# Ledger of designs, part 88: peptides against a protein of PDB entry 5OOQ

Target 1, 227 residues: chain A of PDB entry 5OOQ
Amino acid sequence: YREDVRQVVTHPANALSFLQPGRLVEISVNGKDNYGWGAVVDFAKRINKRNPSAVYTDHESYIVNVVVNTMYIDSPVNLLKPFNPTLPEGIRPAEEGEKSICAVIPITLDSIKSIGNLRLYMPKDIRASGQKETVGKSLREVNRRFPDGIPVLDPVKNMKIEDEDFLKLMKKIDVLNTKLSSNPLTNSMRLEELYGKYSRKHDLHEDMKQLKRKISESQAVIQLDDL

## One batch from the design tools (peptide; made by RFdiffusion4, then SolubleMPNN)

Design b2_p17_3_s2 (from b2_p17_3, 8 letters changed)
Fold by OpenDDE base, seed 3:
Structure b2_p17_3_s2 (fold): chain B 227 residues (1-227), chain A 17 residues (1-17)
Amino acid sequence: as target 1 above (227 residues)
Amino acid sequence: MILPYREYTEEEIESLL
């Protein structure tokens, strides 16, 4: 059920409008490499220059550039290619006791574990010397201020996901969290139906994306919803 | 709160958190 919610939340139709510069996102690459909370730099539609006809899944169809402060210091960060989510071998988060550095990594929407209800003010040029480290310090400060975890966007209240099947899924999860006993099999079929509905809304979201990108370039909106 | 998109200092970022 948590994965089903994640699939809906990270779908382009829902996620892209919340991936403004400075948006905090929790990052897990390939389900293995947990970078923790990072800050969104930007995102773009994934374009395969070698095969323009390449069809990506919805969750792989966009690349999100994120600043992380947990990159292993000896990772080959120089091999990172902008807008290439296929990370080189050796790119990994620092383990306990290892030193970390700040890096900008390209990820897919599928690598987003959670979207935070917090935005950092981002420098205009994140690639300039020292700017990533500034964001890295801010990320540490955020983690210090939220020892119990960074607040996550509410899919319904904040993200305004009003799909009836999703609302039913959320209600079921709430009931299941209260009643550990209900059967997980019935919810997978509903995810496919939800996915089909979001795929059709995708065209409308590309138009909204262009508009929101223009707005986000001109305005840093801190939605500090009153916690 | 909507702030102009500009370079922010670490202190400014911390003050807004």
Scores: peptide ipSAE 0.018, ipTM 0.600, DockQ to the pose 0.069
Fold by OpenDDE base, seed 2:
Structure b2_p17_3_s2 (fold): chain B 227 residues (1-227), chain A 17 residues (1-17)
Amino acid sequence: as target 1 above (227 residues)
Amino acid sequence: MILPYREYTEEEIESLL
């Protein structure tokens, strides 16, 4: 079910409007290479110049450039090809005890685990010397400030996914998560009430987040010049 | 929410969340 949610959330119809510069995204390449949270630089429709008739799946049809701060220091980052999501051999995140560097990597939508409810203010030219490292510092700071994890966009409240089947799926997941966390027998009746209260609390929290977002968007024209 | 590239206090972040 989590994968089903991910498929819907990362579909171009839903995801692209939230892949603004600086948007935080959690990155996993090929289901194995976990880079953690990165920041979106930009995205473009995937075009195969060699095979213009190439048909990509929806989740592979766009290339998203992201800044990560977890690239293994000895990774052959010079071999990275712009807009080529097929990463060279040796491009990987640093393991525990290894040193990492900041890098811009091209990924597909399928490599996005989650979309964060936060955006960094991105430099105009991320490829300029030192700019990736600045973003990397900001990513570390964000992670420090959110020890319990970076807040994820709510698919319904934030992304406004109104598909009935998706809403049913989300409801099923919520019921299952509640059943898994709560002993099955007594919680069926309380689940609807708790879900109602949780939904209301979540709605209030989202309303508060939306208000804070509006306030933040109005204030977030904060100049990058002070870095 | 857009976080500019500055150090924010925990209070500032909590106020933005």
Scores: peptide ipSAE 0.022, ipTM 0.540, DockQ to the pose 0.113; fails the geometry check
Fold by OpenDDE base, seed 1:
Structure b2_p17_3_s2 (fold): chain B 227 residues (1-227), chain A 17 residues (1-17)
Amino acid sequence: as target 1 above (227 residues)
Amino acid sequence: MILPYREYTEEEIESLL
């Protein structure tokens, strides 16, 4: 069921409108290489110049460029080709105890594990010297602020996925979670994790709304004082 | 949302939220 939800969430019809610059996404390449949370730079429709007749699945039909801060330091990052999601051999995340660097990698929608309910401010030119590292620092700070995980977009409440079959799927998952939680022993930890994630999401949404209001009010006040 | 400490335009803020 989690994979089914992921397939719906990462479908172009749903995902692309949430892949704005700075959007946090959790990245898993080829189901093995977990880069953790990265920040979206941009996306484009996948075009194969060598094979214009190539047909891609919906989840492989777009390329998303993302900044990651978990690239293994000795990875051949110089071999990365913009808008080529077929990563060179040796491109991998750093393992425990290895040094990491910041890199921009092209991924497909299928490599998105989760879409975060957070955006970073992105530099205008991410390829300029030092800009990737700036985003990397921001990613570290986000991870520090959210030790229990970055809040994920709610498919229904945030993404407004109103497909009846999807809603039925979500309801089934909820019922199953409730039934699994009705067993007194499994109830406490998973409910706390789910409620912790949900509570953090709600708190973050409210915090963002409050921050937006504060910034808007501060700007309105600055504009009023400058008038 | 982690915004670098700088002045942001309303448009920038709206784009981030």
Scores: peptide ipSAE 0.022, ipTM 0.517, DockQ to the pose 0.194; fails the geometry check
Fold by OpenDDE base, seed 4:
Structure b2_p17_3_s2 (fold): chain B 227 residues (1-227), chain A 17 residues (1-17)
Amino acid sequence: as target 1 above (227 residues)
Amino acid sequence: MILPYREYTEEEIESLL
């Protein structure tokens, strides 16, 4: 059920509007590599230049660049490719007793465990010398101040996810958290239906964005002709 | 809630929450 909520929260239709620069997100790559809380730099739609016809799942269709302060110091960070969420071998968080560094990593929406209700003021150029480290210090300070954890966005109150099926899911989770009893199979089917609805919303949003881009491009072309 | 890049006091953080 927590995973079901995570899938809805991290769906592009819901998550992207909250992935502003400086937004705190909790990161788990491939369900194994926990980087903890990082800060969003930016995001972009995933484009495979080698295979433009590549179709990604909704949760893999965007790349989010995130500053983390938990990268293992000896990780081959120079091998990181911008906008490539397939991380090189050896890219991992520092383990207990290991030294960490700040790095910008490209992740998918599927690697977001939680979206925080906090946003850092990000430097304009995160690639400039010392800027990642500044963000890293801020992340450490945030973690120090929130020992019980960084506040997570409320899907209903903060994210305004008003889908009736989602609300029913949340209520069921609340009931199930109180009663460990109910069958996982019935929830998987409802999750698929929810995903189908969100996917359609996403497609509509992307269509609207593409339309807005086409309109803006057309206006830019008109403005260029008028100049 | 937006946190600027500065040192915050505990009181400031509590006031922001």
Scores: peptide ipSAE 0.049, ipTM 0.528, DockQ to the pose 0.147; fails the geometry check

Design b2_p17_3_s3 (from b2_p17_3, 8 letters changed)
Fold by OpenDDE base, seed 3:
Structure b2_p17_3_s3 (fold): chain B 227 residues (1-227), chain A 17 residues (1-17)
Amino acid sequence: as target 1 above (227 residues)
Amino acid sequence: MILPYSELTEEEIESLL
């Protein structure tokens, strides 16, 4: 059920409007490499220049660039390719006792574990010297202020996901959190139907263009004075 | 001060800080 919710939340139709610059997201690459909370730089539709006819799943159809402060110091970050979510070998988070650095990594929507209800101020040029480290300091400060975890966006209250089947799923999860005994299998079949509905309803390409325009117009993010 | 486009209200943010 948690994975089912994650799939709906991270679907382009729902997630993209909340991937503004500075949005905090929890990152898990390939289900193994946990980078913790990072900050969104930007996102773009995944385009294969070599194969324009390449079909990606909805969750793999966008690339999100994210600043992380948990990159292992000896990771080959110079091998990172912009707009390539396939990370080079050796790109990993620092383990306990290892030193970490700040890096910008390209990820897919499928690598987002959760979307935070917080947004950092993002420098205009994240590639400039020291800018990633500034974001890294802000990430540390956020983690210090939220020792019990960064607040996650509520899919219904905040993200306004009003799909009836999703609402039923959420209600079932609430019931399951109180009663572990209800059969998880019956709800997985409806997830495919939910995805089919999201894919058909929105020309995600046009929605993304409109969203990028709105994001560009909304540039005046006031940093919390205390961050 | 609420970040513009925060989905949290000022009261909610203050309660979290």
Scores: peptide ipSAE 0.025, ipTM 0.699, DockQ to the pose 0.128
Fold by OpenDDE base, seed 1:
Structure b2_p17_3_s3 (fold): chain B 227 residues (1-227), chain A 17 residues (1-17)
Amino acid sequence: as target 1 above (227 residues)
Amino acid sequence: MILPYSELTEEEIESLL
C-alpha cells in the first residue's frame, strides 16, 4: 500500500507542483541507496540528446536536482553529469561511521520516497562555492528539529489528490491501520490479513495501473488539447 | 530558514523560485 501511494504521489501530475526550490524530499536511489532528506534545486523534463526518440515512463520522464548532505566523501562526485540520473558507479550515501559531504545529484521521480511539508530557503546560485554546504547545514538543522521525522505532505489535504480510486485506497489503508491497532486477535486473522494484504496488493496494483492509465490518458488529452 | 508549505504564500513560493 505504501508503494502504491508513493506511485500516485510521485507521478508528474501530482508531484511537480510541489517540487519547488527548497522542497524537502526523501531520496532512495535504485531501492538501496538511501540519501535521507534532501532539498530540491530544480527539475526539468528528461531529454535524451543522443536518443531523442527515447520513451521514458512517467516516473522517469523528469530529472530532479537535489542537494543531499549524506554523500560518501570518497564518492566520485566529479563524475556526476548535470541532468543525468544514471549515477556513476561509486556514487553512494555514507554508511555509519563514514564521512559525508554535500552534493547535488540528479534523480528521477521514482527515486523520491516522500515529499516533505517543509521548504528551505535556497540560495540563488547553489553551484557557487559553499552554497551546497549551507543547504547541508540547514538539512541537519531540520533533522534536529524533527527527531521523529520530517512531516510528509498529506496526499489529500495538502496535495489535493481527489481521484476517487486513490481516496478509496487511502480509506482502505486507514481502515487496515485501525484494524491492526484494534484487533490483537487470532493467528487465523493474521493469515486472512496476510491473504487480504496480498489480495489487496493485487487489487491495489490493478487500481494503480488503472489510475496510471487514467493519468496518462488525461495527460495525453491535455497534450492533445494543447496541440 | 525553514518554512512549512502550508504557511507559504504564492508570493513566497515565487520569491523562492
Scores: peptide ipSAE 0.030, ipTM 0.508, DockQ to the pose 0.150
Fold by OpenDDE base, seed 5:
Structure b2_p17_3_s3 (fold): chain B 227 residues (1-227), chain A 17 residues (1-17)
Amino acid sequence: as target 1 above (227 residues)
Amino acid sequence: MILPYSELTEEEIESLL
């Protein structure tokens, strides 16, 4: 269910209006490289100059440049290319005990784990000397102020996602959370609910495919009305 | 697992910084 919500939240139709400069986003590249919370610099539609006819998935169709303060110090950051989400070998977050530096990395929407309900003041020129480090200090301060985690945008209240299938998904999650909080004792029912969640994951995956289709259709209609 | 969310507006959260 969490992944299903993430797929809807990070879809271009919903996410792009909340990717203003300074917006906090939680970053996980390839599902394994966790950079933690970073700050959005900018975003652009993904264009392949070598193959202009390249078709990307919705979640890969935009590139977001983000400042992170968790880059491993010996990462080849000089090889990073703006608006190229294919990261060079050796680009990774610092592990425990390793030193980190600030870097601007290009990511896809699929690498966004969550969108925060907070924006930092961003310098006009993030590439100027010392500016990334200033943002890095601000990120550390935010993490210090929110020890229980940075507030995440509410998909319904804040992002105004009004899709009926998504609202049904959210209601199901709320019901499940209420049931899990009320009955601490039955470990066995949690396993059956987990298996039921896996079975529903298949149904929700179909619902999400339908939702993605409806969203893609609505975007196509908006593009047609602007012509 | 409860998904974290905030009922606070961006402005309200910024005021806490």
Scores: peptide ipSAE 0.016, ipTM 0.528, DockQ to the pose 0.105; fails the geometry check
Fold by OpenDDE base, seed 4:
Structure b2_p17_3_s3 (fold): chain B 227 residues (1-227), chain A 17 residues (1-17)
Amino acid sequence: as target 1 above (227 residues)
Amino acid sequence: MILPYSELTEEEIESLL
């Protein structure tokens, strides 16, 4: 069920409007490498220059650049390819007791575990010397202030996901959180149906959400200037 | 600086801090 919610939340139709610069996101790459909470730099539609005919899933169709402060210090960050979410071998989070550094990594939407309800102030040029480290300090401060975890966006209240099937899913999760017993298999089939509906509406929702994104970005910039 | 996005009120953020 959590994965089902994650798939809906991280769908381009829902996620992109909340991936403004500085948005906190919880990052898990390939289900193995947990970088914890990072900050969104930007995102772009995934384009394969080598294979223009490449078809990506909805969750793989965008690249999100994120600042993480948990990169293993000896990771070959110089091998990171711009706009390539396929991370080189050795790119991993620091384990317990290892030193970490700040890095900008390209990820897919599928690597987003959660979208936070908080945004960091982002430097204009994150690639400038010391800027990623500034964001890294801010991430540490956020984690310090939220020891129980960074607040996650409410899919319904905050993200305004009003899809009937999603609402039914959320209700089921609420019921299941109260009642441990219901079979995970029945829910996976419903997820596929949900995704099928999202995929069909994706193009229209993408256009609407690009517009909403532009509006939200403009509002976020205004809020940044007013603070 | 943590900026609450419009999704959380300042009060809600302060309550979480």
Scores: peptide ipSAE 0.023, ipTM 0.667, DockQ to the pose 0.140

Design b2_p17_3_s4 (from b2_p17_3, 8 letters changed)
Fold by OpenDDE base, seed 5:
Structure b2_p17_3_s4 (fold): chain B 227 residues (1-227), chain A 17 residues (1-17)
Amino acid sequence: as target 1 above (227 residues)
Amino acid sequence: MILPYSEYTEEEIESLL
């Protein structure tokens, strides 16, 4: 259900009106590189100058430039291309114990995990010396003030999403939350059981994939010996 | 799973920062 909500919230029809300069967004690139909360610089429609006929999905059809303060210090940030969401190799967030720097990165709407109910004051020229670091300080201050997390925009109350299917989804989530709050112990045990089943299923799937690969490799070796 | 949302308006949150 969370992913279903994210797909609706990050759709261009809903998200773009809330991607003003300084808007806080939570960033996850390729489902693995979590940069945390960043600040929107600007956005533009994705145009492929080399292939004007390129068709992008709705969630890949716009490029959002964001300031992050969690970029790994030794990342090749000089190789970043404006409005190119295909990040160079080595562009990643800092891990635990690593130093981070401020950077502006281009992302797609699909890389937005959440849209915050807060905007920062943004410098006129974010590329000027020291300006991204100023935004980075503001991001640290926001995180300090909101230790329980930055407030997220309410899709219905704030974003005014009035789609009937979406409203039904939100009602289902509310009912589930109410049930979870009424019996937390039973639901925690069930969640652990579900997670355990999911983990086991994932492990079995990887084992099957590895087995299929080994079989394919063995068949390839047999064919080479018969030549 | 509760989606965190603020009951505060953007202006109210900005006034706290």
Scores: peptide ipSAE 0.015, ipTM 0.458, DockQ to the pose 0.096
Fold by OpenDDE base, seed 4:
Structure b2_p17_3_s4 (fold): chain B 227 residues (1-227), chain A 17 residues (1-17)
Amino acid sequence: as target 1 above (227 residues)
Amino acid sequence: MILPYSEYTEEEIESLL
């Protein structure tokens, strides 16, 4: 269901109007290379100069240039070709403990995981020396301000997607999320804590009953010796 | 898994920046 939502949101008919310069987008290339949140530079319709008759899918028909700050430092960024979404071998995000750099990468709409409800101020010339690093600093600042995650555009409220089948899909997701949140397994840690407290209270109550019985028996024996 | 759709308005977000 999440993938179905992503397919609708990233469709050109819906996404392109929200891909203004500076728009934050979450980037995953080939379903493996997660660059995190980047900033849109621009987009263009994909044109194959070698094969003008090439037909692309809707999600592959546009190229989006994005600034990322998570590029592995030793990636062959000099081999990046403008408007070519087929990234050279070795172009990847930095892993944990690796150093990263800022880069502009061309991606397809299919590489957008989510569209953020934030837009950065973009330099007029991102290709000028130091400008991509300025955007990279802004991305770090945004991530610092939103430690719980960058807010995502609401497909219905913000993007105004009114398709009936899409609305039905969203309702199904909401019902499933409600069922998952109401699932006694997530409540099971709280239930285990409550059950642990309840079990301890029950054990204490039984111990008190046994102690009261012993006190009553001892008092009955003292009354028999005083007669 | 709740999709993190923002309840924040664009104005509220601009005020945080």
Scores: peptide ipSAE 0.016, ipTM 0.520, DockQ to the pose 0.060
Fold by OpenDDE base, seed 2:
Order: structure tokens, then sequence, then C-alpha cells
Structure b2_p17_3_s4 (fold): chain B 227 residues (1-227), chain A 17 residues (1-17)
């Protein structure tokens, strides 16, 4: 059922409107290479210059460029080709105990495990020196603030997916989750998780207010410098 | 402490509650 939900959520008709610059996405390449949460740079329709008649599946028809902070340091990142989601051999996330670096990788929609309900302010030029690392620091901070996981977009409430079959699927999942949650142990863990999420949400709300103030102040400063 | 370069919508915040 989770895979079925993922397929609907990551379908171009649903996903693309939420792949704004800075959108957090959880990345799994080929079902094995888990990069964790990354930030969307941009996306483009996949075009095969060598075979213009190539037909891609819906989930492979777009390329999403994402910043990850979990790239293995010795990965051949220089071999990455823009707009080519076929990653070179050796491109992988760092394992436990390995050093990681920030990288921009091209992925397909099929490599998106989850779409987060958070965005980062993206640098205007992510290719400029140090900009990927800045995003990488922000990603680490987000992960620090959400130890129980980054909030995922609600497919119905946030993404407004109103397909009847999908709604039925979601209801089935909710019933199953409720049954699983009827276990007192699951309820206690879920309550702690919920409480942790609530606490973090409150902190994020305050942070958002402060950030909005800073943005307003920065805009005011820019207006003052333009006067 | 403000998340560096974080952007949230009110709807995003409400969805977390």
Amino acid sequence: as target 1 above (227 residues)
Amino acid sequence: MILPYSEYTEEEIESLL
C-alpha cells in the first residue's frame, strides 16, 4: 500500500506542482541508494537527444535536480551529467562511518520516496562555489530539528488528490494504521512522536515568524540601499 | 533559532498540527 501511495504522489500530475525550488524530498535511487532528505533545485521534462522518439513512463518522464548532503566523498561526482538520471558507477550515499559531501544529482520522480511539507530558500546559483554546502548545512539543521522525521505532505489535505480510488486506498491504510495503533505500545510511541512533532512544530512556527521578520527587514534594507 | 534558508507556508505549519 505504501508503494501504491508513492506511485500516486510521485506521478507528474500530482508531484510537479510541489517540486518548487527548495522543496524537501526523500530520495531513494534504484530502491537501494538512500540519500535521505534533499532539496529540489529544479526539474525538467526528460528529453533524449539521441532518441527523440523515446517514450518514458510517467515516473521517468521528468528529471529532478536535487541537492543531497549524503554523497559519499569519494564518489565520482565529476562524472555526473546534467539531466542524465543514469548515475555513473560509484555514485552512492555515504555509509555509516564514511564522510559525505554535498552534490547535485539528477533523479527521476520514481526516485522520490516522499515529498516533504517544508522548503528551503535556495541560492540563485546553486552551482556557485559553496552554495551546495550552504544548502547541505540547512538540510542538517532541518534533520536536527526533526529527529522523528521531516513532515511529509498529506496527499489529500495538502496535495488535494481527490481520486476516488486513491481515497479508498488511503482509507484502507488508515484503518490498518488504526488497528496497528490499537496496540498500547504503538499508541505510546505514537503519542511521543506526536508530542515531539507538536513541540517541533511550535518551534518551527516561531522560527517562521522570525524568518519572515528577517526577510521583511532585508527587503527594507534593500529598499533603503536603492534609495 | 531560525532554520537557515527555511521557507514555510501557513498551510505547511497547520498541516503539522
Scores: peptide ipSAE 0.028, ipTM 0.528, DockQ to the pose 0.173; fails the geometry check
Fold by OpenDDE base, seed 3:
Structure b2_p17_3_s4 (fold): chain B 227 residues (1-227), chain A 17 residues (1-17)
Amino acid sequence: as target 1 above (227 residues)
Amino acid sequence: MILPYSEYTEEEIESLL
């Protein structure tokens, strides 16, 4: 259920409008490497220059650059390639007792565990010397101020996700959280079905938006040629 | 500086800063 909510929240149509510079996001790469809360630098549509016909899933179709302050100090950060979310071997968060450094890492939307209801002031040039460390200090300060956890964006109240199937999903999760003692299996199957319906509906909406954009662009080109 | 870009008013976040 949490994964189903995460999939909806991190979908490009929902997430991108909240990935402003300085937005806090909780980062988990490949479901294993938990970097904790980082700050968004920017995002870009994933483009494969070598294979322009490459099709990515919605959650892998964008690259988000994030500052983390939990990178293991001996990680080969020099091997990080801009706009390549496939992290080199040895890039990992520091374990307990290990020293960490600040780094900018490219991640996919699928690596976002949660989107915070907080935004940091970001330096204009995060790649300049000392700027990542400044953001790292701010991240530590945020964690200090919110010992019970950084507030997460409410998908309904904050993100304005009004999809009926999603609202039903959220209600079911609330009921399950309150009724942790009742049969979780029957509710899981129904949530998977609701998520499947949402995903399909969203894909169709995105296709329609793309089509409308193409039509508008084509009309704009025609109008420019007629001028 | 933590900027309020949430449902929190600029005033509420300035109070948290």
Scores: peptide ipSAE 0.063, ipTM 0.587, DockQ to the pose 0.172; fails the geometry check

